# Peptides against a protein of PDB entry 3T7K: the designs that were tried, part 24

Target 1, 248 residues: chain A of PDB entry 3T7K
Amino acid sequence: KAEKILARFNELPNYDLKAVCTGCFHDGFNEVDIEILNQLGIKIFDNIKETDKLNCIFAPKILRTEKFLKSLSFEPLKFALKPEFIIDLLKQIHSKKDKLSQININLFDYEINGINESIISKTKLPTKVFERANIRCINLVNDIPGGVDTIGSVLKAHGIEKINVLRSKKCTFEDIIPNDVSKQENGGIFKYVLIVTKASQVKKFTKLINDRDKNETILIVEWNWCVESIFHLNVDFTSKKNVLYQKK

## One batch from the design tools (peptide; aimed at target 1 G23 H26 R64 T65)

Design b2_p15_8_s4 (made by RFdiffusion4, then SolubleMPNN; from b2_p15_8, 4 letters changed)
Fold by OpenDDE base, seed 2:
Structure b2_p15_8_s4 (fold): chain B 248 residues (1-248), chain A 15 residues (1-15)
Amino acid sequence: as target 1 above (248 residues)
Amino acid sequence: SYDVEDPNEPQLGEE
């Protein structure tokens, strides 16, 4: 059926998209439309798997969903597109009245607001955002909204290798892991990096660390610090936004 | 019609 529908076009574009959707197309696509999209080089996956070599995200806007945040770790993210791209494409294809011998839809016209070429270009870098920031091992409190598994998965996608989950009420100094990175000359390395949810945790962890390892560097941040870093694909250590405690 | 805006997908953190 898809072939018959597409037969009216002399040439078909190959968009070469391997995509996931977030915040749109919850019910998926019908079988015919999936076949049409596949013929146009648009493959939509339900979940993110590294093996699929995903290069595209469909979303109505910048979102803080797991899929959206992980899409910024694609290698590269070629396109971040509004769902209207698919809608307009399918509309044109299904239209019997269109005298169009060709599909004339430009991907660049459907860019998600706020995901610009500068952000896309950073996804071509050989390193991940937290890797570039010398953040390899972090401590994450167990009461983090969204859950440690989901949050941890996003952080790992962006170059954090080890996530230590802290049981906030029961943890001791020995439970806190150091950020084990080789000192590079030009980058401030924090020995202890922690993501926390509340001020009481800041007080607890700062005390535990300072009592046992007084001269070490500490970075305690909120989850939003990570999100902002991901959205910009850059860690700004000069910003105090979402930083709860910093000791250089 | 396909849903172009699904607000039900969980977001990680507050905007």
Scores: peptide ipSAE 0.411, ipTM 0.918, DockQ to the pose 0.804
OpenDDE base, seeds 1, 3, 4, 5: peptide ipSAE 0.411, 0.409, 0.410, 0.408; ipTM 0.918, 0.918, 0.918, 0.917

## One batch from the design tools (peptide; aimed at target 1 K67)

Design b2_p16_1 (made by RFdiffusion4)
Pose (drawn by RFdiffusion4):
Structure b2_p16_1 (pose): chain A 234 residues (1-94, 102-181, 189-248), chain P 16 residues (1-16)
Amino acid sequence: KAEKILARFNELPNYDLKAVCTGCFHDGFNEVDIEILNQLGIKIFDNIKETDKLNCIFAPKILRTEKFLKSLSFEPLKFALKPEFIIDLLKQIHQININLFDYEINGINESIISKTKLPTKVFERANIRCINLVNDIPGGVDTIGSVLKAHGIEKINVLRSKKCTFEDIIPNDVIFKYVLIVTKASQVKKFTKLINDRDKNETILIVEWNWCVESIFHLNVDFTSKKNVLYQKK
Amino acid sequence: SIYEFDDDDKEIPETS
């Protein structure tokens, strides 16, 4: 059936996209539209799996979704495209000349896309390997944890902030000895006291979740930035 | 709508 629709075309382009959509196409399309996309070398996965080697993201804009943040750890991310690409493409299908250049997500330029080819992840480059994360983090630890691990963090230690003792805190073994992601000022006081009491001479970095998000959007951890840094001892 | 979020993939809230 989709072949009949495509039998009208002399030649079909191979867009070679393995993509997820975020902020769009939340189920699929109709079955015809889907089979057409595959015939054009466009495959859209429901969720991100490391072994599908996704290279594309469809999104109306830069978004803070798990999918958008994780797309910045594709190896490599080749295309970050507005949904209008698929829309214009299917409109024409129903010769094919829709191109991959008229549909960039504004704010995601080549300089950032290119950093996804780097042989390291953003937090791996920053020597942030093992972190502690408060259990009350917005988005929940499983998701935030998945995003951070997709960006080079190997160990996520979850702290029940009200209950945890110093012994529960894991060092950042790879440089900050202790890295914590927190929600409340109430947590900054408790953690600096605990660590200062028990490991006075060591280094600490305490940041908000937004610090990690900014680092991912820039694919760079800027240690000279005070934005979203709640406490540091270096 | 084309431009709706997946129920399992909303924007992650900011912290402050």

Design b2_p16_1_s1 (made by RFdiffusion4, then SolubleMPNN; from b2_p16_1, 8 letters changed)
Fold by OpenDDE base, seed 5:
Structure b2_p16_1_s1 (fold): chain B 248 residues (1-248), chain A 16 residues (1-16)
Amino acid sequence: as target 1 above (248 residues)
Amino acid sequence: SIYTLKSDDPELPDVS
């Protein structure tokens, strides 16, 4: 059926999109439309897997969803497109109007607002954002909204290798892991990096660390610190925004 | 359009 529908076109574009959707198309696509999209080089996946070599995200705008945040870790993210691209494309294809020789939909007309070339270009870098920031091992409190699994998955996608989950009420100094990164000449390495949710946790962890491992570098941040770092694909250590405690 | 712009994946919390 898809072939019959597409037969009216003398040439079919190959968009070469391997995409996931967020904030749109919850109900998915019908079988015919999936086939049509496939023939146009548009493959939509339900979930993000590294093996799929995803290069595209469909979303109505910048979102704080797991998929959107992870899409910024694609290698590279070639396109961040509004769902209207698919809608208009399918609308044109299903149109009963005169024999269109070609499909006239340009994906560049459907860019998500705020995802500029600067962001796209950074996804072509050989390293991930937290890797570049010398953050390999982090401590994450277990009561973080969104859950440690989801948050952890996003962080791992962006270069954090080890996530240590801290039981905030029961943890001791021995439960806190150091950020095991070799000393780089360019930029300071924080020995202890923690993502927390409450001021009480800041007080607790700073005390635990300072009592047992004096004079070490500590970075305690909120989740929003990570989100902002991801959205910019850059860690700004000069900013105090979303930083709860910092000892250099 | 037959397709709605609904989503099943929630935004992660904005915690301050």
Scores: peptide ipSAE 0.378, ipTM 0.878, DockQ to the pose 0.555
OpenDDE base, seeds 1, 2, 3, 4: peptide ipSAE 0.375, 0.376, 0.375, 0.374; ipTM 0.877, 0.877, 0.877, 0.877

Design b2_p16_1_s2 (made by RFdiffusion4, then SolubleMPNN; from b2_p16_1, 8 letters changed)
Fold by OpenDDE base, seed 4:
Structure b2_p16_1_s2 (fold): chain B 248 residues (1-248), chain A 16 residues (1-16)
Amino acid sequence: as target 1 above (248 residues)
Amino acid sequence: SIYTLKEDDPELPDVS
């Protein structure tokens, strides 16, 4: 059926998209449309796997979803597109009124607002955002909204290698892991990096660390610090936004 | 799985 529908076109574009969707297409696609998209070089996956070499995300806007955040770790993210791309594409293909010999849908017209070439270019870098920031090992409180698995997965996608989950109420200094990175002259390296949710945790962890490992560098942030870093694909250490405690 | 959109993922909380 898809072949019959597409037969009216003399040439078919190959968009070469391997994509996930977030915040759109909750009902999925019918079999015919999937086949149509496939013939146009558009493959949609339900989950993110590195082996799939995903290069595209469909979303109505910048979202704080796992998929969206992870999409910024694609290697590279070639396109961040509004779902209207698919909608208009399928609409044009299914249209019997349009005497079109060619599909006239340009994906560049459907870019998600805020995901500009600057962001896209950063996804071409050989390193991940937190890797560039010299953040390899972090401590994450167990009561983080969204769950440690989801949050951890996002962070790992962006270059954090080790996530130590802290049981906030029961943890001791020995439970806190250092950020094991080689000191480079040109980058502020924090020995202890923690993502917390409450002021009480800040107080607790700062005390634990300062009492046992005096004068060490500490960075305690909230989740939004990570999100902002991901959205910009850059860690701005000059900003105090979402930083709860910093000791250089 | 490929070509199967089972569920969408929720936005992670903004706790700030």
Scores: peptide ipSAE 0.370, ipTM 0.815, DockQ to the pose 0.361
OpenDDE base, seeds 1, 2, 3, 5: peptide ipSAE 0.368, 0.349, 0.363, 0.367; ipTM 0.809, 0.782, 0.792, 0.810

Design b2_p16_1_s3 (made by RFdiffusion4, then SolubleMPNN; from b2_p16_1, 8 letters changed)
Fold by OpenDDE base, seed 3:
Structure b2_p16_1_s3 (fold): chain B 248 residues (1-248), chain A 16 residues (1-16)
Amino acid sequence: as target 1 above (248 residues)
Amino acid sequence: SIYTLASDDPELPDVS
């Protein structure tokens, strides 16, 4: 059926998209439309797998979903598109207007607001955002909203290699892991990096570290610090936004 | 369109 529908077009575009959707199309697509999209080089996946070499995200706007955050770790993310791209494309294809010899839908007309070429270009870098920031090992409190698994998965996608989950009420200094990164000339390296949720945790961890390992560098941030870093694909160490404690 | 722009994909919380 898809072939018959597409037969009226002289030329078919090949969009070459391997995409996931977030904040849209939760019910998926019917079989015919999936086949149509496939014929146009648009493959939509349910979940993110590295083996699928995903290069596209469909979302109505910048979202704080796991999929959206992870999409910024694609290698590269070629397109971040509004769902209207698919809607308009399918509408044009299913149109009974006899005079349509070509599909005239341009990907660039459907870019998600806020995901600009600068962001896209950074996804072509050989390193991940936290890797570039010399953050390899982090400490994450166990009571973080969203869950340590989801948060951890996002962080790992963006270059954090080791996530140490801290039981905030029971942890001691010995439970806190250092960020094991070699000192680089032009990058601030924090020996201890922690993601926390409460002011009480800041007080606790700063005390534990300062009492046992004096004069070491400490970075304690909120989850939003990570999110902002991901959205910009850059860690700004000059910003105090979402930083709860910083000792250089 | 028969397709919805809605989703059940949850956003991670903003705790700020």
Scores: peptide ipSAE 0.350, ipTM 0.865, DockQ to the pose 0.518
OpenDDE base, seeds 1, 2, 4, 5: peptide ipSAE 0.349, 0.346, 0.348, 0.348; ipTM 0.864, 0.863, 0.865, 0.864

Design b2_p16_1_s4 (made by RFdiffusion4, then SolubleMPNN; from b2_p16_1, 8 letters changed)
Fold by OpenDDE base, seed 4:
Structure b2_p16_1_s4 (fold): chain B 248 residues (1-248), chain A 16 residues (1-16)
Amino acid sequence: as target 1 above (248 residues)
Amino acid sequence: SIYTLKKDDPELPDVS
């Protein structure tokens, strides 16, 4: 059926999209439309797997979903597109026009606001955002909203190699892991990096670390610090936004 | 709505 529908076109584009959707198309697509999209080089996956070599995300806007955040770790993210791309594309294909020379839908017209070429270009870098920031090992409190698995998965996608989950009420200094990175002359390396949710945790961890490992560098941030870093694909250590405690 | 989030793909919290 898809072939019959597409026969109305003399030429078919190959968009070469391997995509996931977030914040849109929750009901999915029917079999015919999936086949149509496939023939146009658009493959939509339900979940993110590295082996799928995803290069595209469909979303109405910048979202704080796992999928959206992870999409910024694609290698590279070639396109971040509004769902209207698919809508308009399918609409044109299903049109009652007898014959069309080609499909006239340009994906560049459907870019998600805020995901510009600067962001896209950064996804082409050989490193991930937290890797560039010299953050390899972090401590994450177990009561983080969204769950340690989801948050951890996002962070790992962006270059954090080791996530140590801290049982906030029971943890001791020995439970806190250092950020094991080689010292570079450019600075900006924190021995202890922690993502916390409460002021009490800040007090606890700062005390534990300062009492046992005096004068070491500490960075304690909230989840939004990570999100902002991901959205910009850059860690700005000059900003105090979402930083709860910093000791250089 | 085509812009509805799936249950298994919610927006993560924007606050701690």
Scores: peptide ipSAE 0.512, ipTM 0.917, DockQ to the pose 0.826
OpenDDE base, seeds 1, 2, 3, 5: peptide ipSAE 0.494, 0.493, 0.493, 0.493; ipTM 0.903, 0.904, 0.903, 0.903; seed 2 fails the geometry check

Design b2_p16_2 (made by RFdiffusion4)
Pose (drawn by RFdiffusion4):
Structure b2_p16_2 (pose): chain A 234 residues (1-94, 102-181, 189-248), chain P 16 residues (1-16)
Amino acid sequence: KAEKILARFNELPNYDLKAVCTGCFHDGFNEVDIEILNQLGIKIFDNIKETDKLNCIFAPKILRTEKFLKSLSFEPLKFALKPEFIIDLLKQIHQININLFDYEINGINESIISKTKLPTKVFERANIRCINLVNDIPGGVDTIGSVLKAHGIEKINVLRSKKCTFEDIIPNDVIFKYVLIVTKASQVKKFTKLINDRDKNETILIVEWNWCVESIFHLNVDFTSKKNVLYQKK
Amino acid sequence: AETEEEEFETLQEKLA
């Protein structure tokens, strides 16, 4: 059936996209539209799996969804495209000349896309390997944890903030000895006291979640930035 | 799943 629709074309391009959509196409399209996309070398997965080697993201803009943040750890991310690409493409299908250059997500330029080819992840480059994360983090620890691990963090230690003792805190073994992601000023006081009491001479970095988000959007951890840094001892 | 994604994105925008 979709072949009939495509039989009217002399030649079909191979867009070679393995993509997820975020902020768009939240189910699929109709079955015909889907089979057409595959015939054009466009495959859209429901969720991100490391072994599918996704290279593309469809999104109306830069978004803070788990999908968009994780797309910045594709190996490599080749295309970050507005949904209008698929829309214009299917409109024409129903010769094919829709191109991969008229549909960039504004704010995601080549300099950022290119960093996804780097042989390291953003937090791996920053020597942030093992972190502590408060259990009350917005988005929940499972998701935030998945995003951070997708960006080079190997160990996520979750702290019940009200209950945790110093012994629960894991060092950042790879440089900050202790890295914590927190929500409340009430947590900054408790943690700096605990660590200062028990490991006075060591280094600490305490940041908000937004510090990690900014680092991912830039694919760089800027240690000279005070933005979203709640406490540091270096 | 669509609502959850939209709720997460709205929450993250409010926190930013």

Design b2_p16_2_s1 (made by RFdiffusion4, then SolubleMPNN; from b2_p16_2, 8 letters changed)
Fold by OpenDDE base, seed 2:
Structure b2_p16_2_s1 (fold): chain B 248 residues (1-248), chain A 16 residues (1-16)
Amino acid sequence: as target 1 above (248 residues)
Amino acid sequence: KKEEEEKWEELMDKLA
């Protein structure tokens, strides 16, 4: 059926998209439309798997969803597109009125607001954002909204290798893991990096660390610090935004 | 899927 629909076009574009969707297309696509999209080089996946070599995200805007955050870790993210791309594409294809010999839809016209070439270019880097920031191992409190698995998965996608989950009420100093990164001369490396949710946790962990390892560097942040770092694909250590405690 | 994504965003917004 899709072949018959597409036969009216003399030339078909190959968009070469391997995509996931977030905040759109919750009901999916019918079989014919999926086949049409496949013939145009557009494959939509339900979930993110590294083996699929995903290069595209569909979303109406910048979102804080797991899929959106992870899409910024694609290697590279080639396109971040509004769902209107698919809508307009399918509309044009199904249109009987347009004596169009060609599909004339440009991907660049459907870019998500705020995802610019600067961000896209950073996804081509050989390193991930937290890797570049010398953050390899972090401590995460177990009571974090969204769950440690989801948050941990996002962080790992962005270059954090080890997520240590802290039982906030029961943890001791020995439960806190150091950020095991080779000391680069000019890079501020924090020995202890923690993501927390409450001021009481800041007080607890700072005390535990300072009592046992007094002169070490500490970074305690909110989840939003990570999110902002992901959205910019850069860690700004000069910013105090979402930083709860910092000892250099 | 929609509900899960909306719930996630809501949670993240509350943390902001």
Scores: peptide ipSAE 0.025, ipTM 0.580, DockQ to the pose 0.813
OpenDDE base, seeds 1, 3, 4, 5: peptide ipSAE 0.023, 0.023, 0.022, 0.024; ipTM 0.595, 0.580, 0.594, 0.584

Design b2_p16_2_s2 (made by RFdiffusion4, then SolubleMPNN; from b2_p16_2, 7 letters changed)
Fold by OpenDDE base, seed 5:
Structure b2_p16_2_s2 (fold): chain B 248 residues (1-248), chain A 16 residues (1-16)
Amino acid sequence: as target 1 above (248 residues)
Amino acid sequence: KKKEEEEWEKLMEKLS
């Protein structure tokens, strides 16, 4: 059926998109539309897998979903597009009224607001955002909203290698892992990096670390610190936004 | 999965 629908066009574009969707297309696509999209070089995946070499995300706007945050780790993220791209494309293809010899839909007209060329260009870098920031090992409290698995998965996609989950009420100093990175010349390495949710956790962890490992560098942040770093594909250590405690 | 993403978004927005 898709072939018959597309046969009316003299030339078909190849958009070369390997995409996931978030915040849109909750009902999915029918079989014919999936086949049409495939013929146009648009393949939509249900989940993110590294082996699929995803290069595109569909979303109505910048979102804080797992898929959206992970899409910024694509190598590269070629396009971040509004769902209207697919909607308008399919409308044009299914239209019987216009003797359309060609599909006239430009990807660049459907860019997500706020995902600019500066962000896209950073996805072409050979390193991940937290890798560039010398953050390899982090401590994550177990009561983090969204769950340690989801948060951990996003952080790993962006270059965190080791996530130590802390049982906030029961943890001791010995449970806290250091950020074991080789001393790179070009920036302050925090020995202890922690993502927490409450002021009481800040008080607890700062006391534990300062009592047992005096004079070490500590960074305690909220999840939003990570999110902002991901959205900018850059860690700004000069910003105090979402930083709960910092000792240099 | 779709419902989970929406719930996650709402949760993250509330925490922002």
Scores: peptide ipSAE 0.023, ipTM 0.548, DockQ to the pose 0.911
OpenDDE base, seeds 1, 2, 3, 4: peptide ipSAE 0.022, 0.022, 0.021, 0.021; ipTM 0.552, 0.540, 0.535, 0.543; seed 1 fails the geometry check

Design b2_p16_2_s3 (made by RFdiffusion4, then SolubleMPNN; from b2_p16_2, 9 letters changed)
Fold by OpenDDE base, seed 1:
Structure b2_p16_2_s3 (fold): chain B 248 residues (1-248), chain A 16 residues (1-16)
Amino acid sequence: as target 1 above (248 residues)
Amino acid sequence: KKEEEEKWEKLMEELF
């Protein structure tokens, strides 16, 4: 059926998209439309797997979903597109009125607002955002909204190698792991990095670390600090936004 | 299943 629908076009584009969707297409696609998209080089996946070499995300806007945050870790993310791309494409393809010899849908007309070429270009870098920030090992409180597995998976996609889960009420200094990075001369390394949810946790961890390791650098942030860093594909250590405690 | 996936994505948007 798809072949017969596409046979009316003299030339078919190959978009070369390996995509996930978030905040759109919850009902999926019918078999004919999936086959049409496949013939146009558009493959939609249900989940993110590194083996699939995903290069595209469909979303109506910037979202804070796991899929959206992980899409910024693609190697590279080629396109972040509004769902209207697929909608308009399928409408044009199913239209009987258009004597169009060609499909006239440009990917660049459907860019997600706020995901610019500067963001896309950073996904071509050989390093991840937290790797560039010298954040290899973090401490994560166990009572974080979204759960440690999901948040941990996003953080790992962005270059954090080790996630230490802290039992906030029961943890001691010995439960806190150092950020094991080689001392580079350029001044941006925190020995202890912690993601917390409450001011009481800041007070607790600051005390535990300062009582036992007084001379070391500490960064305590909210999850929003990580999210903002991901959306910019850059860590701004000059910003105090979402930083709960820092000791340089 | 699809409605559950939509609800999950909305929940994740709220939790992050």
Scores: peptide ipSAE 0.026, ipTM 0.605, DockQ to the pose 0.519
OpenDDE base, seeds 2, 3, 4, 5: peptide ipSAE 0.027, 0.025, 0.026, 0.024; ipTM 0.607, 0.592, 0.620, 0.612; seed 2 fails the geometry check

Design b2_p16_2_s4 (made by RFdiffusion4, then SolubleMPNN; from b2_p16_2, 6 letters changed)
Fold by OpenDDE base, seed 5:
Structure b2_p16_2_s4 (fold): chain B 248 residues (1-248), chain A 16 residues (1-16)
Amino acid sequence: as target 1 above (248 residues)
Amino acid sequence: KKKEEEEWEELMEKLA
């Protein structure tokens, strides 16, 4: 059926998109539309897998979803597009009224607001954002909203290698892991990096660390610190935004 | 799964 529908066009574009969707297309696509999209070089996947070499995200806007945050780790992210791209494309293809010899939909007209070329260009870098920031091992409190698995998965996609989950009420100093990175010449390495949810956790962890490992560097942040770092594909250590405690 | 992503987004925004 898709072939018959597309046969009316003299030339078909190849968009070369391997995409996931977030915040849109909750009901999915029918089989015919999937076939049409496939013929146009648009493949939509249900989940993110590295083996699929995803290069595109569909979303109505910048979102804090797992898929959106992970899409910024694609190598590279070629396009971040509004769902209207697919909607308009399929609408044009299914239209019987227009003697259309060609599909006239330009990808660049459907870019998500706030995902600019600067962000896209950073996805071409050989390193991940937290890797560049010398953050390899982090401590994550177990009561984090969204769950440690989801949060951890996003962080790993962006270069965190080891996530230590802290049972905030029961943890001791020995449960806190250091950020084991080789001393690089050009940047302050925090020995202890923690993501927490409450001020009480800041007080607890700062006391535990300072009592047992005096004069070491500590960075305690909220999840929003990570999100902002991901959205910018850059860690700004000069910013105090979403930083709960910092000892250099 | 799709509903879960939206719920997660809303939850994370409220923490801000």
Scores: peptide ipSAE 0.029, ipTM 0.683, DockQ to the pose 0.839
OpenDDE base, seeds 1, 2, 3, 4: peptide ipSAE 0.029, 0.029, 0.027, 0.027; ipTM 0.685, 0.684, 0.666, 0.667; seeds 1, 2, 3, 4 fail the geometry check

Design b2_p16_3 (made by RFdiffusion4)
Pose (drawn by RFdiffusion4):
Order: structure tokens, then C-alpha cells, then sequence
Structure b2_p16_3 (pose): chain A 234 residues (1-94, 102-181, 189-248), chain P 16 residues (1-16)
């Protein structure tokens, strides 16, 4: 059936996209529209799996969804495209000349896209390997944890902030000895005291979640930035 | 039209 629709074309382009959508196309399209996209070398997965080697993201803009943040750890991310690409493409299908250049997500330029080819992840480059994360983090630890691991963090230690003792805190073994992501000033005081009491001469970095988000959007951890840094001892 | 509508709809939640 989709072949009939496509039989009217002399030649079909191979867009070669393995993509997820975020902020769009939350289910699929109709079955015909889907089979057409595959015939054009466009495959859209429901969720991100490391072994599908996704290279594209469809989104109306830069978003803070798990999908958008993870797309910045594709190997590599080749295209970050507005949904209008698929829209214009299917409109024309129903010769094919829709291109991959008229649909960039504004704010995601080549300089950032290219960093996804780097042989390292953003937090791996920053020597942030093992972190502690408060249990009450907005978005929950499983999701935030998945995003941070997708960006080079190997160990996520979750702290029940009200209950945890110093012994629960894991060092950042790879440089900050202790890295914590927190929500409340009430947590900064508790953790600096605990660590200062037990490991006075060591280094500490305490940041908000937004510090990690900014680092991912830039694919760079800027240690000279005070933005979203709640406490540091270096 | 339908595809345009679908492009405006989502179940994805932005992380705070």
C-alpha cells in the first residue's frame, strides 16, 4: 500500500535517520506514513537504546526532556531536526526534495553537535565519575540517574538526605573528592558539616541539577562558572 | 493536518 504511494516516484532518497522524537509524535503516525518513512531510510524508535545507535532527534526546540538531554550523548548525534521535516516530507509524498538543512532546532549549532563525536562524555571529560544524588531530586533519581550515566557518570549514589551519614557518601574516584547534587540549602549545610568533620582537607563540589543540564546543553563542564554551584572547596 | 496535530502533542515531561 505504501509501495503504491511510492511507486509514483522515480527514485527515493535515503535519509539514513535513526531518531527519537521528544515534544512530538508521541505515539507514531498512521501505518502508511510509517512504512513510507522506513522506505526513505527514516526509522523512529520509541525509547533510546544504546545499541540502536540513534543519530537524530526530532524536537520543536531545545527541551529538557530525558530524550533531548540523552540525544546529546548519541555517538554521534548527526541531526537535530524540527518536526516540520517529517511533516513537509509526508506532505510532499502524499520528485522528493525535502532537505536536512532547512529544519535545524534553533540553538543547537554544529559546534555543539560536533562534540558528540568526541571520544569522551561531558562528565567523563570533567573528571566527574562518581556522584551522590539526593533522593528528593525533581524528576526522580531513576531518570536523572539515567541521563547522567548516559553522559559519562559511572556511579550514582542516592542519599536519603534526612537520614544519611558520612559513611553513606561515596567519593568521586577517577579533581573533586566529593560531588553531590542537591535540592535544598538544608542539604548543603548537613553535607559540608559531615564531610568537613570527617575528611577536613578534601575537596567538595555541591551543585544543583541545573548545573548538570547546562553542562549537557553546552557539552562542557565550565568550572569557572558559579551559576548553579552551591558550595565548593578546592 | 493530522501529522501537524501529532507534532504538537506529547507525553514527554521536561525535567525541572
Amino acid sequence: KAEKILARFNELPNYDLKAVCTGCFHDGFNEVDIEILNQLGIKIFDNIKETDKLNCIFAPKILRTEKFLKSLSFEPLKFALKPEFIIDLLKQIHQININLFDYEINGINESIISKTKLPTKVFERANIRCINLVNDIPGGVDTIGSVLKAHGIEKINVLRSKKCTFEDIIPNDVIFKYVLIVTKASQVKKFTKLINDRDKNETILIVEWNWCVESIFHLNVDFTSKKNVLYQKK
Amino acid sequence: SEVEELAKETNDVELP

